# Peptides against a protein of PDB entry 2Q3Z: the designs that were tried, part 105

Target 1, 272 residues: chain A of PDB entry 2Q3Z
Amino acid sequence: YVLTQQGFIYQGSAKFIKNIPWNFGQFEDGILDICLILLDVNPKFLKNAGRDCSRRSSPVYVGRVVSGMVNCNDDQGVLLGRWDNNYGDGVSPMSWIGSVDILRRWKNHGCQRVKYGQCWVFAAVACTVLRCLGIPTRVVTNYNSAHDQNSNLLIEYFRNEFGEIQGDKSEMIWNFHCWVESWMTRPDLQPGYEGWQALDPTPQEKSEGTYCCGPVPVRAIKEGDLSTKYDAPFVFAEVNADVVDWIQQDDGSVHKSINRSLIVGLKISTKS
Target 2, 254 residues: chain A of PDB entry 2Q3Z as posed
Amino acid sequence: YVLTQQGFIYQGSAKFIKNIPWNFGQFQDGILDICLILLDVNPKFLKNAGRDCSRRSSPVYVGRVGSGMVNCNDDQGVLLGRWDNNYGDGVSPMSWIGSVDILRRWKNHGCQRVKYGQCWVFAAVACTVLRCLGIPTRVVTNYNSAHDSNLLIEYFRNSEMIWNFHCWVESWMTRPDLQPGYEGWQALDPTPQEKSEGTYCCGPVPVRAIKEGDLSTKYDAPFVFAEVNADVVDWIQKSINRSLIVGLKISTKS

## One batch from the design tools (peptide; made by RFdiffusion4, then SolubleMPNN)

Design b2_p17_8_s4 (from b2_p17_8, 6 letters changed)
Fold by OpenDDE base, seed 4:
Structure b2_p17_8_s4 (fold): chain B 272 residues (1-272), chain A 17 residues (1-17)
Amino acid sequence: as target 1 above (272 residues)
Amino acid sequence: SEDDFLRQLPIGSEPEV
């Protein structure tokens, strides 16, 4: 997980799984230096360099910093996300074939955000950075990945009497979503939560005021321990949210229905 | 396009196969 520089990232949909080759390139020339720059421009370093540096021995701390810094939200991070299919003023997320070019562009342009990324790009860059920093990391793809926006572990659709989804502010399920899992001990938690930790660098929700996510023990997610830092409810929802349809009738009555046809979460972890 | 299958999209907005 640290040594592999090339791998595959899974994309597509649950019914049509696709993969692309990806060059993580964590050992390519200058990449480590770029990863260190990434740490040196993070808000915590800028606030208190000594404190930040003293904490860089913690994969938990570093992982959380990296998850925040891979996206450019709230900081001098690497990638700007865009999902509207208008990429003319940058690079299409679909055109990237590896993390190296992204990181080099970021650095070479004075740590200016690189346009553009989507989930797998964020995840892949995070994977590169974390591997470069010696943290065993893999990219994970989750099909039918829920984006819970209100922390209720549900994806709620409002539907009319005909079953048509109403409103533009409904919660959503991605066809796929990618994040990373990193292997680390969790001395900040009760014993037993060492192992794979989920980290999500895609700017979906703020965690403690910053667009970052995790680390959260995969075990905690599996066991439903949602009190476990960081961001257990959000990550849990990505893979386990129930879908609820609120069906509004013409008389104004609302019926709650569990949508059992839409199954959230089909996680694929890479073994490389 | 082939790239459409690689885009992250809300379910139900995927390109037809």
Scores: peptide ipSAE 0.412, ipTM 0.863, DockQ to the pose 0.586
Fold by OpenDDE base, seed 1:
Structure b2_p17_8_s4 (fold): chain B 272 residues (1-272), chain A 17 residues (1-17)
Amino acid sequence: as target 1 above (272 residues)
Amino acid sequence: SEDDFLRQLPIGSEPEV
């Protein structure tokens, strides 16, 4: 997971699984230096360099920093996300074939955000950076991935009497979503939570005021321990959220219905 | 296009297979 520079990323839908080759390129010339620059421009370093540097021995700390810095939200991060299919002023997310070009562009343009990324691009860049820093990391794809915005572990749809969704969808289910899992110990948690930790660099929700997510033990998610830092409820919901329909009747009454046809979560972890 | 199958989209908005 540290030595592999080329791999595959899974995309598509649960019914139509696709994969693309990806060059992570963590050992290519200059990439490690770029990763170090990424650390040196993070908000925590700018605020207190000594404190930040003293914490870089912790993969928990570094993982969380990288999660925040791969996106350009809130900081001088690497990638700007865009999902509206209008990429004329940048590079289409679908055009990238590896992390190296993205990281080089970022550095060469004075740490200016690179346009554009979607989930797998964020995840792949994070994977490269973490591997560069010696943290075993893999890209994960989750099909029918939920985005819970109100921290209630539900995806809620408001529907009319005909079953049509009303209003703007605040909460949603992605056809697929990608993040990373990194192997590390968790001395900050109770014993047994060492191993794979989920980190999500795609800007979805703020964690402690910053668009970052994790690390959270994969074991905690599997066991439903939502008390574990960081961001266990959000990551849990990505793979386990229940879907609820609020159906408004003609008389103004509202009926709550559990939607069992929409099944959240089908996670695939890569071997490399 | 093949690119349409690579895009991250809300369920129900993705192209049909």
Scores: peptide ipSAE 0.411, ipTM 0.864, DockQ to the pose 0.576
Fold by OpenDDE base, seed 2:
Structure b2_p17_8_s4 (fold): chain B 272 residues (1-272), chain A 17 residues (1-17)
Amino acid sequence: as target 1 above (272 residues)
Amino acid sequence: SEDDFLRQLPIGSEPEV
């Protein structure tokens, strides 16, 4: 998990699982230096360098910083996300074959955001950075991955009398979503939550004012302990959200229905 | 395109197979 520089990332859909090869390249020349630059341009360092540096011995702290800095939201982070299939002014997310080129481009252009990434690109870059910093990390893929926007552990659809979805579809389920799991102790939590921690660098929701997510113990998610920091409810919802349909009837009444056909969550953890 | 099968999409917006 630290030594592996080549691996696979799972993509596609629950019905059609695919994978692509990826060069993480955490030991390639200059990558460590770039990772250190990433830490040195993070908002916490800029606010108080001494305090930030004093906390870099904590993989919990570093993991959270990296989660925020892999995306360019709120800071001089690495990647700009784009999902509308308009990539002409940058690089298509689908064209990347490894993290090294992305990180080099970011650094070589004065820490300017690289265009563009999607979930697996964010996750892969985070994986590279974390591995480079000595934190055992793997990319994971979750099929039918929910994005809960209102922290109610539900994906809610409003439907007309014909079952057609109404409104802007703000809440949604991805065909797949990728994030990382990092191995660390959690001295900031009760005993038993050491081990794999989920971190999500894709900018989905703000955590404490920044687009970052985790670390949260994978065990806590599995056990449904939503009180554990960081961002347990959000990560839990990604893999466990219930889907609810609010169906408007002809008489104007609204019926709540549990959608059992949309099953959220099918997580694949890699061995690489 | 081939890329359409690799990109992250909302469920229901996936390319037809």
Scores: peptide ipSAE 0.397, ipTM 0.860, DockQ to the pose 0.547
Fold by OpenDDE base, seed 3:
Structure b2_p17_8_s4 (fold): chain B 272 residues (1-272), chain A 17 residues (1-17)
Amino acid sequence: as target 1 above (272 residues)
Amino acid sequence: SEDDFLRQLPIGSEPEV
């Protein structure tokens, strides 16, 4: 989880699981230096360098910073996400074969955001950075992954009488989503939450005003303890959300239907 | 396309096999 530079990332769908090879390259020349630059351009450092540096001994703090800095939302982060299949002014997310080229491009262009990433690219870069910083980390893939926008643990669809989704899909389910799990102690929590912590660098929802997510104990998610920091309801929903259809009839009546055909969450953790 | 099997998509928008 620290020493492995080559690995696989799982993609596709729950019915058609695929994987791609990925070069994490955490020990390649200059990569550690780039990771340190990433820390030195983070908003917390720019606001108060002394406070930021004093907290870098905490993998909890560093993990949260990295989660925010791998995406370029709100800061000078590494990657710009794009999902509309229009990548002509950059690199297609599907074209990347490793984290090293992405990090080098970011640094070499003055910490300008790299175009483009999707979930596995964000997760893979975060994995590289965290491993560089000595934090055991693995990429995780979750099939049928929910994106809950209002922290109610539901994915809500508004549908017409024909079952067609109406309006903008704010909440949705991805065919797959990737994030990372990092091994760390949690002295900031009650005893028993040491171990794997989920971190999500894909810009999905804001946490304390920044597009970042976690760390949250995997144990807390499994046990349904949503009170623990950080972002437990969001991560819980990714793997456990219930799906509700609000079906509007022609007469203006609305029927609530529990959608039991859309089963959220099938998580695969990597072994390397 | 082969890329459609790799990219992240909303459920129900996946290419048919």
Scores: peptide ipSAE 0.414, ipTM 0.861, DockQ to the pose 0.572

## One batch from the design tools (peptide; made by RFdiffusion4, then SolubleMPNN)

Design b2_p18_1_s1 (from b2_p18_1, 7 letters changed)
Fold by OpenDDE base, seed 3:
Structure b2_p18_1_s1 (fold): chain B 272 residues (1-272), chain A 18 residues (1-18)
Amino acid sequence: as target 1 above (272 residues)
Amino acid sequence: DDILLSQLPVGSPELEAL
């Protein structure tokens, strides 16, 4: 999980699973230096360098910083996300074949955001950075991945009488979503939560005011312990949300229906 | 680029066409 520079990232859908080769390249020339630059331009360092540096011995702290800095939201982070198929002013997310080119572009352009990424690109870059910093990390893919925006563990659709979704689909289920899991101890939690921790660098929801997510113990998610920091409810919802349809009738009445056809969550972890 | 290899909402026309 630290030494492997080449791997695969799983994509597609639950019915049509695909994978692509990815070069993480954590040992390529200059990549470690770029990872250190990433730490040195993070908002916490800029606010208080001494405090930030003193906390870099904690993989919990570093993991959370990296989660926030891989996306360019709220800071001088690496990647700008885009999902509307308009990539003409940058690089299509589907064109990337490794993390190295992305990180080099970011650094060489004065830490200017790289266009563009989607979830697997964010996850792969985070994986590279965390591995560079000595944190065992793997990319994981979750099919039928929920994006809960209001922390109620539900995906809520508003539908008309014909079953058509109304509104801007603020809450949704992705065909797939990627994030990373990192191995670390959790001295900040009760005993038993050491091991794999989920971190999500894709800018989906803010955590403590910043687009970052985790680390949260994978065990806590499996056991439904939503009290564990960080962001347990959000990560739990990605893999376990229930789907509710609010169906508006022509008479103005609204009917609540549990959608049992949309099954959230099918997680695949990589072996390397 | 094949949009079918990107992230898509479940139930999208592109995904349903598979």
Scores: peptide ipSAE 0.471, ipTM 0.913, DockQ to the pose 0.548
Fold by OpenDDE base, seed 2:
Structure b2_p18_1_s1 (fold): chain B 272 residues (1-272), chain A 18 residues (1-18)
Amino acid sequence: as target 1 above (272 residues)
Amino acid sequence: DDILLSQLPVGSPELEAL
C-alpha cells in the first residue's frame, strides 16, 4: 500500500463495472517535495506554522489536511472538480493516467488549481500524497453512492402523481464514487477503531467549515457508529442511505414512499 | 466510451441508454 506505484481504479456503474490503470507514482522524482509543499500551503500552516508542523506526526491530522488540500475549495488545493462535460479550458478528468502529472502541474504553476478532476482523480491524487507521506492508502469505489446534503441519512426525491421527479435534484446518487482508505491508529477514539479509515477528498460537503472528509474508521461505518469522528454520518450515508420518494397528488396531498428499487452502496476495496 | 469513465447521476439519460 505504500510501495505500490501502479494500480487500478474501479469505475463505471453497478451494472457495468470497469477499471482503469493508474500511475500513483509516489516515488517519482520531485513528488515528495510537492507533497511537502502541499502541507506548507495548507490553511492550518498559514494560520500557525508551528502548531501545524507539530501535528504532522499524526496520520489522523495529516489525512484530514490532505483530504482538504487535494481539492482547491477553500484553499490553494490541487484540483478543481467539474462534472458538466465542459472541459475545453483544461484537461478532461477522463484524460488523466496518473497522479504525477497533476501534482507537477499544480506545483509548476505556483500551486494554481489544476483543471479538472472528478472523484477518482481526487482519490488517486490523495492516495499518492498519503502514500508519499508514509501512510498506507488504497483507492476504493462505491457504486450507487449517495450524496446526502442535509445529514438525515436519506436521499429524498420529490415526484408528481405520475412518479416523475420534479425540478432539479438537490440530493443524488452517483453511478460511482471514489475515495481513499488509509491505515492508521486512532488514539483520539475509543479502542478498537484502528485500521482502515475513510477519507474523501472530493468536495461534497463541508466538515468543520472546510471541504474535507474523514478520517472515519471503516469499522465504525460498518457497525453504524455515527458518533465517531470525523464525518461518520456522511460517509455512512454514501454507502447506506435509504431512498425516499415524496409523491405529490392532484389534491395537493403528499405521500411518503420508501424506494426499495434504488439500492445505495456497493463498495469495492482494492488490494493495490 | 466516456460514459463509463465519468461520474453521472443514477437515472441519467446517458446511463439509461447503456
Scores: peptide ipSAE 0.475, ipTM 0.918, DockQ to the pose 0.585
Fold by OpenDDE base, seed 1:
Structure b2_p18_1_s1 (fold): chain B 272 residues (1-272), chain A 18 residues (1-18)
Amino acid sequence: as target 1 above (272 residues)
Amino acid sequence: DDILLSQLPVGSPELEAL
């Protein structure tokens, strides 16, 4: 997971799984230096360089920093996300074939955000950076991935009697979503939570005031231990949120749909 | 057909077909 530079990223849908080739390129010339620049421009370093540097021996700390710095939200991060199919002033997220070009563009333009990314691009760049820093990392794809926006572990949407969705109250589901898992010990937690840790660099929700997510033990998510740092409830919801389909009658009454169920979550971990 | 966008609104026909 550290040595492999070429691999595949899973995309598509649960019914139509596909993949794209991706060049992670963590050992290409200059990439390690760019990863170090990424650390040196993070908000924590700018605030207190000595404290930040002293914590870089912790893969937990570094993982969280990288999660925040791969997106440009709140900082001088690498990628700007966009999902509205209007990419004329940048590069379409669908056109990227590797992390190396993205990282080089970021550095060569004075650490200005690169336009544009979506989930697999964020995940792939994070994977490259973490591997460069010696942290075993893989890209993960989850199909029918929930985005819990109100921290209730539910995905709720409303329909009228005609079946029309009330968009103002609807939450989002990704047909697929990508993040990374990194292998590390968790000395900050109780024993048994070492191993794969989920990190999500796609800017979705703020964690401690920054668009970042994790690390959280995959085991904690599997066992439903939502008390584990970081961001266990959010990651849990991505793979386990309940979907509630509300039907509103003309009299204003609301009831749950009896004929509809959505299954959230089908996770695939990459082997390369 | 391939879905290019990674996100769909809840209740969208494309998502419901999955």
Scores: peptide ipSAE 0.029, ipTM 0.695, DockQ to the pose 0.371
Fold by OpenDDE base, seed 5:
Structure b2_p18_1_s1 (fold): chain B 272 residues (1-272), chain A 18 residues (1-18)
Amino acid sequence: as target 1 above (272 residues)
Amino acid sequence: DDILLSQLPVGSPELEAL
């Protein structure tokens, strides 16, 4: 989880699971220096360097900073996300085979955002950075992963009388989503929440005003303790959201239907 | 690039074609 530089990332769908080899490369030349630059350009350091540096001994603090800095939203972060299959002005997310090239490009271009990433690219880069900083970390894939936008633990679809989805479909279920789990103690929480902590660097929702997510104890998600910082409801919904269809009839009436064909969440944790 | 390796919404035509 710290020493391994080669691994696999799971992709595809629940029915058609695929994996790709990935070079994390946390011990390659210059990567540690790039990780330190990443910390030194984060908004908290720029605001108060002394305070930021004093907190870098906390994996909880560092994990949250890295989650925010792997994406370029709100800061000088590493990656720009794109999902519309128009990658001509950059690199296709599917073309990356490791974190090292991404981090080097970012640093060599004056900390300019790298185009482009999707979830597994964000997760893999976060995994590299966290491992480089001595935090045991693994990439996790969740199939049928929900993106709950309004924090109600539901994925809601609005449908006409013919079953066709109406609106912009802001809330959705991904075929797969990747994030990371890091091993750390949680002295900021009640006893028993030490162990794997979920962190999500893909810019999906803001947490305390920044596109970051976690750390949240995997145990808290499993047990449904949604009061646990950070971002327990969001991470819980990714793996446990219920799907509801709101069906509008011709007479203007609306019928609520639980969609049992869309089962959210099938999490696979890597062993390396 | 294989679009099937990208993230896609559940129910997308590309996924249904598999």
Scores: peptide ipSAE 0.474, ipTM 0.916, DockQ to the pose 0.546

Design b2_p18_1_s2 (from b2_p18_1, 5 letters changed)
Fold by OpenDDE base, seed 2:
Parts: sequence; C-alpha cells; structure tokens
Structure b2_p18_1_s2 (fold): chain B 272 residues (1-272), chain A 18 residues (1-18)
Amino acid sequence: as target 1 above (272 residues)
Amino acid sequence: DDILLSQLPVGDPRLEAL
C-alpha cells in the first residue's frame, strides 16, 4: 500500500465491471518534492505556516489537507473536475494513465489546475500523494454511488404521474465513484476506529467550508456510527442511501414511494 | 469516449444502451 507504484482502478458499472492499469509512481523522481509543494500551498499553510507544519505529523490532518488539495476547488489544488464530455481545452479524464504526469504538469505550470479529472483521477492522485507521504493508501470503487446533497441519507427523485423525473436532478447516483482509504490511527476518536479511513478528494460537498471529505473510519460507516468525524453521513450515504420517489398525481397529491430497484452501494476495495 | 471508463448518472441513456 506504500511500496506498490502500479495497480488497477475499477470502473464501469455494477453490471459491467471494468478495470484500468494505473501508474501511481509515488517514488518517481521529483514526485516527493511536488507532494511537499502541495502541502506548502494549502490554505492552512498560507494562513499559518507554523501551525500547519506542526500538524503534519498527524495522518488525520494530512489526509484531510490532501483530500482538499487534490481538487482545485477553493485553493491552488491539482485537478479540475469535468463530466460533460467537453475536454477540448485540456486532457480528457479518460486519457490519463498515471498520477505522475498530472502532478508534474501541476507543478510545472505554477500550481495551476490541471484539466481535467473525474473521480478515479482524483482518487488516484490522492493515493499517490498519500503513499508518497508514507500513509498506506488504496483506491476503492463504489458502484451505484449516491451523492446526497441535503444530508438526509436519501436520494430523492421527483416524478410525475407517469413516473418521469421532473425538473433538474440535484441528487444523483453515479454508475461508479472512486475514493481512497488510508490506514491510520484515530487518536481524535474513541478507541476502536483505527484502521482504514475513507477520504474523498472528488469535489462533491463542502466539509467545514472546503471541498474535502474525511478521514472517516470505514468501521464507523460499516456500523452506522454517523457521529464520527469527518463527514460520516455523506460517506455513509454514498454506500447506503435509500432512494425515494416523490410522485405527483394529477389531482396535485404527492405520494412517497421507496424505490427498491435502485440499490445504492457496491464497494470494491483493492489489495494493491 | 468510452462509456465504461467515465462517470455517468445511473439511468443515463448511454448506460441503458449497453
């Protein structure tokens, strides 16, 4: 989880699982230096360098910083996300084959955001950075991954009497979503939550004002302990949200229906 | 543009065509 530089990332859908090879390259020349630059341009360092540096011995702190800095939202982060298939002014997310080129481009262009990434690109770059910093990390894929936007642990669709979705979809389920799990102790939590911690560098929801997510104990998610920091409800919803249809009838009445055909969550954890 | 190598919303017509 620290020494491996090549691996596979799972993509596709629950029905059509695919994987791609990925070069994490955490030990390639200059990558450690780039990871250190990433830390030195993070908002917390810019605000108070001494305080930030004093906290870099904590993998909890560093993990959260990296989660925020892999995306360019709110800061001088690495990647700009794009999902509309318009990549002509950059690099298609599907074109990347490793983290090294992305990190080098970011650094060589004065920490300018690299265009473009999607979830697995964000996750893979985060994995590279965390491994480079000595934190055991793996990329994980969750199929039928929910994005809960209002923190109610539900994905809600509004439908007409014919079952057609009405209005703009705010909440949604991805065919797949990738994030990382990092191994660390959690002295900031009650005993028993050491081990794998979920971190999500894809900009989805703000956590304490920044597009970052985690670390949250995988155990807490498994056990449904949503009180554990950080971002347990959001990560829980990604893998466990219920889907609800609000069906408007012709008479103006609204019927609540549990959608049992859309099963949220099928997580695959890699061993490399 | 590989549909299986990009994120898409569940229910997207491109996914349904698979």
Scores: peptide ipSAE 0.499, ipTM 0.923, DockQ to the pose 0.586
Fold by OpenDDE base, seed 4:
Structure b2_p18_1_s2 (fold): chain B 272 residues (1-272), chain A 18 residues (1-18)
Amino acid sequence: as target 1 above (272 residues)
Amino acid sequence: DDILLSQLPVGDPRLEAL
């Protein structure tokens, strides 16, 4: 995982799985230095450099920092996300073919946010950074990925009597979402949670006030241990949320129905 | 390999065209 510089990122939909080649390029010239700059501009370093540096031996700490710093939300992070298909003032997320150019642009422009990224771009850059820092990391694609915004492990749709979705969807199921999994021990948790940890650099929800996510043990997600830091409920929901339809009748009554036609979560982990 | 649509809500009609 650390050694592979070329790989594939899975995209598309559950019905039509696609992939693109991606150059992670963690060993290319200057990339490690850029990763270190990323650490040096993180809010925790700026607040207390000594403390931040002392914690960089922890992949848990570093992973969480990286998940926050790959996006530019709340900090001088690398990528600005954009999903409205208006990318004229930057680079379309679809145009990227590797992490190296993104990181170099970020650094070369004084750590200004690079326009633009979406989930696989965020994930790929995070993967590069984490690999640079010696943390085995892989990109993960989850098809039918739920975005739970209220931490109830549900994707809720409000529907009229005809089954039509009403109002703006605060929560949604993405055709796909990407994040990373990193291999690390979890001395901060009870024994048994070493191994793959999910980290999500896409700015979806705030974790402890910052747009970051994880690390959370994949095992915890599998076993449904939602008390496990960090952000277990959110990650769990991405892969396991139930879909609920609130069906409103003309008389104002509301019926709760489990939507079994929408199956959340089809996770594909890369093997390299 | 060229992805035209990403991170669309499931059920989006545009996904059916893929």
Scores: peptide ipSAE 0.270, ipTM 0.823, DockQ to the pose 0.456
Fold by OpenDDE base, seed 5:
Structure b2_p18_1_s2 (fold): chain B 272 residues (1-272), chain A 18 residues (1-18)
Amino acid sequence: as target 1 above (272 residues)
Amino acid sequence: DDILLSQLPVGDPRLEAL
């Protein structure tokens, strides 16, 4: 989880699992230095360098910073996300084969955001950075991953009799979504929550005003302890949200679809 | 199902086929 530089990232769908080779390259020349630059340009460092540096001994703190800095939302982060298939002014997310080129491009262009990333790219870069910083980390893929935008643990959408989505509902489900799990103690929590912590660097929802997510104990998610810092409800919803498919009739009546059986959450952890 | 995009709107036929 720290020493492995080459691995696989799982993609595709639950029925058709795919994988791509990925070079994490955490020990390649200059990569550690780039990771340190990433810490030195984070908003917390810029606000109060002494306070930020004093907290870098905490993997909880560092993990949260990295989660925010891998995406360029709100800061001088590494990657700009894009999902509309218009990548002509950058690099297609599907073309990346490793974290090293991404990090080097970011640093060499004055910490300008790299175009473009999607979930597995964000996760892979985060994995590289965290490993460089001595935090055991693995990439995780979750199939049929829910994006709960309203914190109700439900993904609801309406369709007409023709199957067309109705309204301004922007509820999203990832066919697959990637994030990372990092091993750390949690002295900020009650005993028993040490171990794997989920961190999500893909910019989906703001946490305490910043596009970041976690760390949250995997155990807390499994046990349904949604009060646990950080972002337990969001991560819980990614793997456990219920999907409700409403069919609206011409008379305005609604009923649940009887044919839909979408199972949210099939998590695969990479074992490296 | 070779979906290039990792994110689909709820109700997308491609998602339903998964």
Scores: peptide ipSAE 0.125, ipTM 0.773, DockQ to the pose 0.373
Fold by OpenDDE base, seed 3:
Structure b2_p18_1_s2 (fold): chain B 272 residues (1-272), chain A 18 residues (1-18)
Amino acid sequence: as target 1 above (272 residues)
Amino acid sequence: DDILLSQLPVGDPRLEAL
């Protein structure tokens, strides 16, 4: 989880699982230096360098910083996300084959955001950075992954009488979503939450005002302890959200229906 | 682009056609 530079990332759907090879390249020349630059341009460092540096011995702190800095939202982060299939002014997310080129492009262009990424690109870059910093990290894929926007552990669809989704589909379920899990102790939590921690660098929801997510103990998610920092409800919902349909009738009435056909969550952890 | 190599909402007609 630290030494392996090449691996596979799982994509596709629950019914049609695919994988792609990925070069993490954490030991390639200059990559560690780029990771250090990433830390030195983060908002917390810019606000108070001494405080930021004093906390870099904490993998919890560093993991959270990296989660925020891999995306360019709110800061000078690495990647700009895009999902509308319009990638002509950059690189298609599907074209990347490794983290090294992305990180080098970012650094060489004055820490300007790289176009473009989707979840597996964000996760893979985060994995590279965290491994560079000595934190054991793996990419994970979750099929039928929910994006809960209001922290109610539900995915809510508004539908007409014909079952067609109406309005802005803000809450949704992805065919797949990728994030990372990092191994660390959690001295900031009650005993027993050491081990794998989920971190999500894809800009989905803000955590304490920044597009970042985690670290949250995988154990807490499995056991349903949503009180654990950071962002336990959001990560829990990604793998466990219930789906509700609000069906609007012609007479203006609304019927609540539990959608049992959409099963959220099928997580696959990588072995390397 | 390969439909299985991009993130899409579940229920997308392109996914259902597989």
Scores: peptide ipSAE 0.495, ipTM 0.921, DockQ to the pose 0.574

